# Designs tried in a protein design run: peptides against a protein of PDB entry 5OOQ. Part 4

Target 1, 227 residues: chain A of PDB entry 5OOQ
Amino acid sequence: YREDVRQVVTHPANALSFLQPGRLVEISVNGKDNYGWGAVVDFAKRINKRNPSAVYTDHESYIVNVVVNTMYIDSPVNLLKPFNPTLPEGIRPAEEGEKSICAVIPITLDSIKSIGNLRLYMPKDIRASGQKETVGKSLREVNRRFPDGIPVLDPVKNMKIEDEDFLKLMKKIDVLNTKLSSNPLTNSMRLEELYGKYSRKHDLHEDMKQLKRKISESQAVIQLDDL

## One batch from the design tools (peptide; made by RFdiffusion4, then SolubleMPNN)

Design b2_p29_8_s3 (from b2_p29_8, 12 letters changed)
Fold by OpenDDE base, seed 2:
Parts: sequence; C-alpha cells; structure tokens
Structure b2_p29_8_s3 (fold): chain B 227 residues (1-227), chain A 29 residues (1-29)
Amino acid sequence: as target 1 above (227 residues)
Amino acid sequence: SEEERRRREEEERRIREEVDRAIEESLAE
C-alpha cells in the first residue's frame, strides 16, 4: 500500500506543483541508493536529444535536480551531467563511517520516496562557490530539529488529492494503522523499546529486546509488505 | 582565528534562523 501511495503522490499531476525550489524530498535512487532528504533546485520535462521520439513513463518524464548532503566524498561528481538521471558509476551515498559532500544530482520522480512539508531557502545560483554547502548545512539543521523524521505532506489535506480510489486506499491504510497501534503486541514492543533505552545497564534486556525487535521487525515487515 | 570563529558562529546563527522561518512557514500552510 505504501508503494501505491508513493506512485500517486509522485505522479506529475500531483507532485510537480509541490516541487518548488527549496522543497524537501526524500530520495532513493534505483531503490538502492538512499540519499536521505534533499532540497529541490528545479525540475524540467525530460527530453531525449538523441531520440526525440522516446516515450517515458509518467514517473520518468521529468528530471528533478536536488541538493543532497550525503554524497560519498570520492564519488565522481564531475561526471554528473545536468538533466541526465542515469548516474555515472560510483555515484552513491556515503555509507556509515564514510565522509560525505554536497552535490546536485538529477533524479526522476520515481526516485522520490516522499515530499516534505518544508521548504528551505534555495539560492538563485546553486552552482556558485559555497552555495551547495550552505544548503547542506541547512539540511543538517533540519535533520537535527526532526530526529523522528521530517514532516511529510499530507496527500489529502495538503496536496488535495481527491481521487476516489486513492481516498479509499488512504482509509484502508488508516484502519490498518489504527489496528496496529491498538495491538497489545505493538504497545508491548514500544514499552520494551522505552525500557531498553532506560535499561542500558542490563545485557539480558538487550537480548530480549533484539529478539523482540526481530519478531517485531518481522511482523512489521510482514505488515509493511501488506501495506 | 577569533575572526574565523565569529564568522562560523554567525553562519550557524543564520542557518538556524533560516530553518526556524522555514518551520514557521510550514506550520502556517
């Protein structure tokens, strides 16, 4: 169900009006490379100069340029081509322990995981020296302010998506979320997570927590696979 | 230098203020 929501939200008919300069978007390229939250620079309709007759899917028909602050430092960023969403080999986010840099990358709408309900100031000349880094610092500050995640645009309240099938989908998701939140197992797991944060000193609670987390993650994954 | 430190602190302040404004604007929408 989450993917279905994402498909609707990231469709050009819905997404483009919310991709103003500075808009925060969560980025996952090719379902593998998670860059986290970035800021929109601009977007343009995808044009293939080599094949003008090329037909793209709706989600691949636009290129969005985004500033990210999670680019691996040794990535060949000099090989990035504006408005070419096919990223060169070696372009990837930094892994844990690796250093990152700010970069502007071109992505498709299909690479947007979510659209945030927040807009940063976007410099007019993002290519100017130091401008990307400034945006990168702002992104870090936003992430610091929202440790539980950046607020996402509400598809119905904010984006005004009124499609009947979509509304039915959202209602189903709400019902499922309500059932999940009311489930004693979920409450027990949250309590255990809270207790685990408090009980750093007792090793035995960590093992039980890991096991319960694995069970919870497995159940959550099963439920998420069903969502 | 002390001047470099001041410049960094001023930049950090500006960033915080910018993010504050962005958050406030998001709540008003």
Scores: peptide ipSAE 0.540, ipTM 0.910, DockQ to the pose 0.594
Fold by OpenDDE base, seed 4:
Structure b2_p29_8_s3 (fold): chain B 227 residues (1-227), chain A 29 residues (1-29)
Amino acid sequence: as target 1 above (227 residues)
Amino acid sequence: SEEERRRREEEERRIREEVDRAIEESLAE
C-alpha cells in the first residue's frame, strides 16, 4: 500500500508542483541506493537528444536534480552527467563507517521515496564553490532537529490529491495504521525507537523504521487475508 | 586560527537560523 501511495504522490501530475528549489525529498535510487533526505535544485522534462522518439514512463519522464550529503567520498562524481539519471557505476551513498560528501545527482521521480514538508533555502548557483556544502550542512541540521524523521507532506491535506480511489486507499491505510499502533508489538517498537533516539544511534533508528515498515506490511497482508 | 573558528561558528549560526525559518514556514502552511 505504501508503494501505491508513493506511485501516486510521485506522479508528475502531483509531485512537480511540490518540487520547488529547496524542497526536501527522500531519495532511493533503483530501490537499492538510499541517499536519505536531499534538497531539490530543479527539475526538467527528460529529453533524449540522441533518441527523440524515446518513450519514458510518467515516473521516468522528468529529471530532478537534488543535493545529497550522503554521497560516498570516493564515488566518481566527476562522471555525473547533468540531466542524465543513469548514474555511473560507483555512484553510491556512503555506507556505515565511510565518509560522505555533498553532491548534486540527477534522479527520476521514481527515485523519490517521499516529499518533505520542509523547504530549505536553495542558493541561486548551487555549482559555485561551497554552496553544495552549505546545503549539506542545512540538511544535517534538519536531520538533527527531526530525529524521528523529517515531516512528510500529507498527500490529501498538503498535496490536495482528491482522486476518489486514492482517498479510499488513504482511508484504508489510516485504519490499518490505527490498528497497528494499538498493537502491543508496535508499542514496544516505539519504546525501542524512543530509546534509540536517546542513544543517538541513527543506524538503529533506520533499521527499526524499516522493520516497522515490514511489520506494517505484513500486518496489512494478514488483515487482508482475514478480510 | 581563532578567526577561522569564529567564522565557522558564525556559519553554523546562520545555518541554524535558516533551518529555524524553514521550520517556521512549514508550520504556517
Scores: peptide ipSAE 0.539, ipTM 0.911, DockQ to the pose 0.576
Fold by OpenDDE base, seed 1:
Structure b2_p29_8_s3 (fold): chain B 227 residues (1-227), chain A 29 residues (1-29)
Amino acid sequence: as target 1 above (227 residues)
Amino acid sequence: SEEERRRREEEERRIREEVDRAIEESLAE
């Protein structure tokens, strides 16, 4: 279900009006390379100069340039070509323990995992010295302020997606989320998490909290896979 | 140097203020 929502949200008819400079987007390239939250620089319709007759899917028909602060430091960023979403080999996010740098990467709409309800200031010349790094610092500050995740645009309230089938889908998701939240196991886990925050001094309580958290996370993942 | 420290602190302040503004604007929409 989440993928279905993502497909609708990232469709050009819905997404482009919310891809203003500075808009935060969560980026996953080819379903493998997770760059986390980045900031939109600009976007353009994809044009293949070598093959003008090339037909792209809706989600591949636009290129979005985004600033990320999670690029692996040894990535060949000098080989990046503006408005070419086919990334050179070696372009990847930093793994745990690796150093990262700021970079502007071209992505397709299909590489957007979510669109945030935040818009940073985007410098006019992002390629000028130090500008990407400034945006990178702002991204870090945003992530610091939202440890539970950056607010995502509501597809209905914010994006005004009023398609009947989509609304039905959203309703189904809401029902499932409600069931998950009302599950005695989830409630017990939340209670234990709350108690664990208050009873930091007892080792047994911390163990119970960790176990309940793991169970809740596992259940959430299973349900998300069903969506 | 103390000057470099001040510059860093000023930059950090600007970033915080920028993010504050972004959050406020997001709540108004």
Scores: peptide ipSAE 0.540, ipTM 0.910, DockQ to the pose 0.606
Fold by OpenDDE base, seed 3:
Structure b2_p29_8_s3 (fold): chain B 227 residues (1-227), chain A 29 residues (1-29)
Amino acid sequence: as target 1 above (227 residues)
Amino acid sequence: SEEERRRREEEERRIREEVDRAIEESLAE
């Protein structure tokens, strides 16, 4: 269901009006490379100069340039081509323990995991020396202020998506979330997580792991039934 | 240098103020 929501939200008809300069977006390239939250520089319709007859899917038909602050420091950023969403080999986010740098990367709409309800100030000349680093510092500050995650735009309240099928989907998700929150196993896990932070007992940690596994399995089953 | 420290502090202040404004604007929408 989350993927279905993402497909609707990131569709050009819905997303483009919210991709103003400075808009925060959560970025996952090819479903593998998670750059976290970045800031939109601009976007343009994807044009293949070599093959003007190329037909792209709706989600691949636009290129969004975004500032990220999680680029691996040794990534070949000099090989990045503006408005080319096919990233060179070696372009990846920094892993744990690796140093990161700020970079502007071109992505497709399909690489947007979520659209944030925040807009940073975007310098007019982001390619000027030091400007992307300034945006990177702002991104760090935002992340610091929102340890539980940056607020996401509400598809209905903020984005004004009024499609009936979409509204039904959202209602179903809300019902499922309510059921999940009311599930005794979920409540037990939350309690155990709270107690586990304070419990030095090995047995409680194992019980928590088992309970987490059971809850995850139950959630997976619920998701599978909804698939 | 002390001047570099001041410049960094000013930049950090500007960043904080920018983020504050962004948050305020998001709440008004």
Scores: peptide ipSAE 0.537, ipTM 0.910, DockQ to the pose 0.632

Design b2_p29_8_s4 (from b2_p29_8, 14 letters changed)
Fold by OpenDDE base, seed 1:
Structure b2_p29_8_s4 (fold): chain B 227 residues (1-227), chain A 29 residues (1-29)
Amino acid sequence: as target 1 above (227 residues)
Amino acid sequence: SREEEERRREEEEKLREQVDRAIAESLAE
């Protein structure tokens, strides 16, 4: 049930509006590498330059750049490629007793475990010297302030997910949590139906992003003509 | 140096203020 909720929450139609710079997200890469809470730098639609015909799932169709403060110190961070979510071998979080460093990693939406109801200040140039470490200090302070866990966005109250099937799912989860019972919902078939409904909203997000780019480009051209 | 310690304290205070602001903004939504 938690995975079903995660799939809906991290769908582009729902998640992208909440992935502003500085947004806290909990990161698990490939269900194995837990980086803990990181901060969003930016996101972009995934484009395969070598294979333009590549079709990605909805959850793999966007790349989110995130600052983490849990990268293993001996990880080959220099091999990280911007906007390539396929991480090089050796890129992993620090284990217990290992030293960690701050790094910017590209992840897919599928690597987001949860979206936090907190947004940190994100420097404009995160790649500048010392900026990642500043964000890392902020992440440590947040974790110190929330020893019981960082507040997660409420899918209904905060994210305004109003799908009837999703609301039913949430109600079932609440009942199950109260009863401490684990009945598997046969929700796999319903998830596909839910994703079909989100297609229009996803398209709208893409249109908005394209529009913002066009506006930015137009402003840049005007500034060049005024120079 | 005393000046370096003072700068570190000021940076830590600024960081705390930034986090406090982030928390306050999250509660206002």
Scores: peptide ipSAE 0.262, ipTM 0.798, DockQ to the pose 0.439
Fold by OpenDDE base, seed 5:
Structure b2_p29_8_s4 (fold): chain B 227 residues (1-227), chain A 29 residues (1-29)
Amino acid sequence: as target 1 above (227 residues)
Amino acid sequence: SREEEERRREEEEKLREQVDRAIAESLAE
């Protein structure tokens, strides 16, 4: 059930509007590498230059750049490529007793475990010397302030997910959390139906973004011609 | 040096204020 909620929350139609610079997100890469809470730098639609015809799932169709403060110190961070979510070998979080450093890593929406209800100040140039470390210090302070965990966005109250099937899912989860009666099988079929609905919303959102970009580009060209 | 310690304290205070602001903004939503 938690995974079902995560799938809905991290769908582009819902998540992208909450991935502003500085937004806290909990990161788990490939279900194995837990980086903990990081801060969003930016996001972009995934484009494969080598295979422009590549079709990605909705959860893999965007790349989110995030600052983490849990990168293993000996990780080959110099091999990280912006907007390439395929991480080089050796890129991993520090284990217990290991030293960690701050790094910017590209992740997919599928690597977001939770979206926090906190937005940190994000430096304009995160690549400048010391800026990622500043964000790292902020992350440590946040973790210190919230020993029981960083507040997570409420999918209904904060994210305004109003889908009836999702609301039913949430109610079931609440009941299950209260009664410990989990039936995971019935939720998978509803997820596919929800996915279809969100896919349509995502397409509209992308169309709007493309239109806004075209308008912005046209305005930029007009400004250049007036210069 | 005393000056370095003071600068460090000021940086820590600024960081604390930034986080406090972020928390306050979150609670206002």
Scores: peptide ipSAE 0.243, ipTM 0.788, DockQ to the pose 0.470
Fold by OpenDDE base, seed 3:
Structure b2_p29_8_s4 (fold): chain B 227 residues (1-227), chain A 29 residues (1-29)
Amino acid sequence: as target 1 above (227 residues)
Amino acid sequence: SREEEERRREEEEKLREQVDRAIAESLAE
């Protein structure tokens, strides 16, 4: 059930509106490499220049750049390519007893374990010397202040996910948390229908974003012509 | 140096303020 919730929460139709610069996200790459909480720099639609016809799943269709402070110090961070979520070999979080550094890594939505209800200040130029370390310090401070864990966005109250099937899922989870004796709902078959609804919403969101960009570009052109 | 310590303190204070603001904004939503 937790994975089902995660799938819904991290779907582009729901997640992207909460991935503003500075948004805290909990990161697990490939289900193995836990970087802990990081801060969102930005995100972009995944474009494969080599294969423009590449079809990605919804959860792999966007790349989120995040600052983490748990990168293993000897990781080949110089091999990181912006907007390439396929991480080079050796890119991993520091283990216990190892030193860590701050790094910006590109991840997919599928690598987001949770979205925090906290947004840090994000420097305008994160690539400038020392800026990622500043964010790293902020992350440490946040972790210090929330020893029991960083507050997670409520999917219903905060994210406004109002799908009936999702609400039912949440209710079932609540019941299961209170009563372990309730039969697990095989909700796997209804996820496809949910994704269909989210896909349509996502398409609308992207259309709006494109329209906004076109308007902005048009305004910029008008301003240039008036200069 | 004293100047380096003062700069570090100022940076820590700024960081603390930023985090406080972030928390406050989160609670207001």
Scores: peptide ipSAE 0.237, ipTM 0.784, DockQ to the pose 0.447
Fold by OpenDDE base, seed 4:
Structure b2_p29_8_s4 (fold): chain B 227 residues (1-227), chain A 29 residues (1-29)
Amino acid sequence: as target 1 above (227 residues)
Amino acid sequence: SREEEERRREEEEKLREQVDRAIAESLAE
């Protein structure tokens, strides 16, 4: 269901009106490379100059340039071509313990995991020296202020997606989330996990009490044999 | 230098203000 929502949200008919400069988007390239939250620079319709007859899917028909602050420092960022979403080999986010840099990467709509309900101020010339880093600092500050995650645009309330099937999907998700949150079984599993932890603690305490009793009884028997 | 620290503080403050403005604008929508 989440993927279905993502497909609708990231469709050009819905997404493009919210991809203003500075719009925060969560980026996952090829379902593997998670860059986290980035800021939109601009977007353009994908035109293949080498193959003008190339037909792209709706989600691949536009290129979005995004500033990310999670690019691996040793990635070949110089090989990045503007408006070419086919990223060179070695372009990847930094892993834990690796140093990251700011970069502008071209992505397709299909690489957008979510659209944030925040828009940063974007420098007029993002390619100027130091400007990407400024955006990177802003991204870090936003992440600091939203430790529980950056607010995502509501597809219905904010994006005004009024498709009946989509609304039904959202209602189903809400019902499922409500049922999952209110599900006595989930509460019982949490209760069972809590009770399991409490039961393990209680069992350990009871085992320790029983062991202490056995030790005390054994000591009492030894004292009786010494009388 | 003290001047470099002051400049850094001013830049951090400007950044905070920019982010605050962005947040405020997002909440007003």
Scores: peptide ipSAE 0.209, ipTM 0.756, DockQ to the pose 0.594; fails the geometry check

## One batch from the design tools (peptide; made by RFdiffusion4, then SolubleMPNN)

Design b2_p30_5_s1 (from b2_p30_5, 12 letters changed)
Fold by OpenDDE base, seed 5:
Structure b2_p30_5_s1 (fold): chain B 227 residues (1-227), chain A 30 residues (1-30)
Amino acid sequence: as target 1 above (227 residues)
Amino acid sequence: KEEEEKRKKELEEIIEEMLKEKLIAPPVEY
C-alpha cells in the first residue's frame, strides 16, 4: 500500500506542483541507493537528445535536480551530467564509516520516496562555490530538529489529491495501520485506472507549461525588439 | 488525540523557529 501511495504521490500530475526550489524530498535511486533527504534545485521534462522519439513512463518523464549531503566522497561526481538521470558508475551514497560530500544529482520522480512538507531556504546560485555545502549544513540541521523524521506532505490535506480510488486506498491504509495487518493488497488494476486519470491531468499540466513558455518566449522576443 | 495535538504543536514550534532563523522558506499555502 505504501508503494501504491508513492506511485500516486510521485506522479507528475501531483508531484510537480510541490517540487519548488528547496523542497525536501527523500531519495532512493534504483531501490538500492538511499541518499536520505535532499533539497530540490529545479526540474525539467526529460529530453533525450540522442533519441527525441523516446517515450518515458510518467515517473521517468521528468528530471529533478536535488542537493544531497550523503554522496560518497570518492564518487566520480565530475562525471555527473545535468538532467541525465542515468548516473555514472560509482555514484553512490556513503556507507557507514565513509565520508560524504554534497552533490547535485539528477533523479527521476520514481526515485522520490517521499515529499517533505518543508522547503529549505536555498541560495540563489547553488552552483557557486560553497553553496552546496551550505545546503548540506542546512539539511543536517533540519534532520537534527526532527529526530522523529521530517514531516511528509499529506496527500489529501496538503496535496489535495481527491481521486476517489486514492481516497479509498488511504482509508484502507488507515484501517490496516489500525489493525496492524501486514497484507498489502496491491490492487494493480486500480493503479492502472488511477494512472489513466492522472495521465490526462498531466497532459493538461504540460500543455499549460508549454503555453506559459511560449508566452514567456514571445514576451522576451518583444522585449528584444524594443531594445 | 491529546498526544497527537501535543506533537502537532511541538512540530509547529520547531517550524516557527526554523522560519525565524531562515533555515526554511515559508510554507506554500495549500
Scores: peptide ipSAE 0.550, ipTM 0.914, DockQ to the pose 0.620
Fold by OpenDDE base, seed 1:
Order: C-alpha cells, then structure tokens, then sequence
Structure b2_p30_5_s1 (fold): chain B 227 residues (1-227), chain A 30 residues (1-30)
C-alpha cells in the first residue's frame, strides 16, 4: 500500500509541479541506496539521443538532479553524468562511520521515496565552487530542526490528488495502520486505471510547459526587436 | 487532537524561524 501511494505521488503528473529548486525529497536509489533527504536542483525529460525511440516508464521518463550530503567520500563522483540516472559503480551513500560529501546526483522519479513540504533556499548557481557544500549545511540544519522527520507533502491536502480510487486507497491505508493488518490489497488493475488518468494529465502538463516556453521565446524575440 | 494541534503549532514555529533565517524558501501557494 505504501508503495502504491509512492507510485501515485511520484508519477510525473503529480510530482513535477512540486519539484521546484530547493524542494526536499527523500532519496532511495534502486530501493537500496538511501541518501536521505536531498534538495532538488532541477529536472528534465529524459531524452535518449542515441535511441530517440526509447520508451521509458512514466517514473523513469524524467531525470531529477538533487543535491545530497550523504555521498560516500570515496565515491567516484567525477564519473557522474548530469543526465544519466544510471549511476556508476561505487556511487553510494556513506555508511555509519564513513565520511560523506555533498554531490549532485541524477535520479529518476522512481528513486523518490517521499516529497517534503519544504524548499531550501538555493544558491543561484549550484555548480559553482562551494555551493553544494552550502546546500549540504542547509540540509543538515533542516534535519536538526526536525528530529522527528521532515514534513512530507500530504497527497490530498497539498498535492490535491483527488482521484477517487486514490482516496479509497488512502482510506484503506489509514484503516490498516489502525488495525496493523498487512493485507496487500494491491490490485494491480486499479493502478493501471489510475495511471491512465495521470497519463492524460501529464500530457496536458507537458503541453502547457511547451506553450509557456514558446511564449517566453516569443517575448524574448520581441524585446530584441524593440532594441 | 490537542496533541496534534500542539505539534502543528510547533512545526509552524520552526518553519517561521527557518523562513526568517532564509534557510527555506516561502511555501508555494497552492
């Protein structure tokens, strides 16, 4: 059930509008490498230049660049490619007793465990020397301020996910959390129907983004002609 | 309910302090 909620929350149709610069996200790469809370730098649609016909799942169709402060110090961070979510071997979080450094890692939406209800104040140029470390300090401070955990976005109240099937899922989870009963009512069929609805919403969102970009480009051209 | 309200208030106070310190950005208006 928690995974089902995560799948809905991290779907592009729902997640992308909340992945502003500085947005806190809890990161788990491939379900095993837990980086803890990181800060979003930016995101982009995943494009395979070598194979333009490549089809990605919805959760793998975007790359999110995030600053983490838990990267193992001896990780080969120099091998990181900004638009490649396939992390090199040896890229991992520091274990207990190991030293960590700040790094920007490219992840997919599927690597987001949760989306926080907070955004860090981000430097203008995160790629500049020392800026990642500044964000790292901010992350440490936020974690210090929230010893019980960073507030997570409420899927219904904050993210406004109003799908009836999703609401039913949430209600079931609430009931189960109260009853401690582990019954996996993961009916895969309902998830597909939910994804169908989100796919339509995603298409509209992308269309709007493209339209906004075209408008911005048009305005830039007009300003050049008025000079 | 009272404990939940207290926790919410404490959370809000923490957020307000962090906003003043410019540690976090203002919340997005939904």
Amino acid sequence: as target 1 above (227 residues)
Amino acid sequence: KEEEEKRKKELEEIIEEMLKEKLIAPPVEY
Scores: peptide ipSAE 0.550, ipTM 0.914, DockQ to the pose 0.632
Fold by OpenDDE base, seed 4:
Structure b2_p30_5_s1 (fold): chain B 227 residues (1-227), chain A 30 residues (1-30)
Amino acid sequence: as target 1 above (227 residues)
Amino acid sequence: KEEEEKRKKELEEIIEEMLKEKLIAPPVEY
């Protein structure tokens, strides 16, 4: 049930509107590498320049750049490619007793375990020297302030996911949390129907992003003509 | 219910302090 909720929450139609700079997200890469809570830098639609015909799943169709403060110190962070979610070998979180560093890693939506109800105040230029470390300190401070865990966005109250099937799922989880009974109703068929409803919202978001890019490009051209 | 309300209030106070310190940005109005 938790995975079903995660699939809905991390769908582009729902998640992208909450991935503002500084948004806290809990990161698990490939279901194995837990980086803990990181901060969103930005996101972009996944484009494969080598294979423009590449089709990605909805959860793999966007790349989110996130600052983490749990990267293993000896990880080959210099091999990280911006907007490439295929991480080099050796990129991993620090284990107990190992030293960690701050890094910006590109992840897919599928690597988001949860979305926090908080946004860090982010520096203007995260790529400037020392800025990642500043965010790392802020992440540590937030974690210190919330020993019981960082508040997670409420899918219904905050994200306004009002799909009837999703609401039923949430009610079932609530009942199960009270009764400790794990009956995984993985109805994969219901998820597809749910995704179909979200497709329109996703399309609208992409249209808005394209429009914003066109406006920015037009403004840049106007500035060049005034020069 | 009373314990949940107390916990909610405590969380709100923590958030308010972090806002004053500019550790976090203002919440998005939903």
Scores: peptide ipSAE 0.549, ipTM 0.913, DockQ to the pose 0.629
Fold by OpenDDE base, seed 3:
Structure b2_p30_5_s1 (fold): chain B 227 residues (1-227), chain A 30 residues (1-30)
Amino acid sequence: as target 1 above (227 residues)
Amino acid sequence: KEEEEKRKKELEEIIEEMLKEKLIAPPVEY
């Protein structure tokens, strides 16, 4: 059930509107490499220049660049390619007793374990020397202030996911948490219906983003004509 | 319920302090 909630929360139709610069996200790459909480730099739709016809799943269709402060110090960070979520061999979080460094890594939505209800104040140019380390210090400070964990976005109250089937799922989880009742209602069959609804919302979001870009471009052209 | 409300209030206070320090950015109004 927790994985089902994660799938809904990290779907582009729901997640993208919350991936502002500085948004805290908990990162797990390939279900094994836990980087902990990182800060969003930006995101973009995944484009394969070599194969423009490549079709990605919804959760793999976007690349999110995030600052982490848990990268193993001897990781080949110089081999990281912007907007390539296929991480080079040796890119991993530091283990206990190992030294870590700050790095910007590209991840997919599927690598987001949770979305925090907080956004860091981000430097203007995160790619400038020393800026990712500043973010790393901020991440450590936030973790220090929340020893019981960073507050997670409420899918219903904050993200406004009000789908009836999702609400039923959440109620079931609440009942399970309170009653420890072992009836795993396999709601797996209803996820496809939920995805169908989210697909329409996603299309609208992309249309709005394209429209905003066109408006911005048009305004830039108008300003150039007025100069 | 009272303990949960107390915890919520404590978290809100921490958030308010971090906002004042400009450690975090203001919440986005949706």
Scores: peptide ipSAE 0.551, ipTM 0.914, DockQ to the pose 0.632

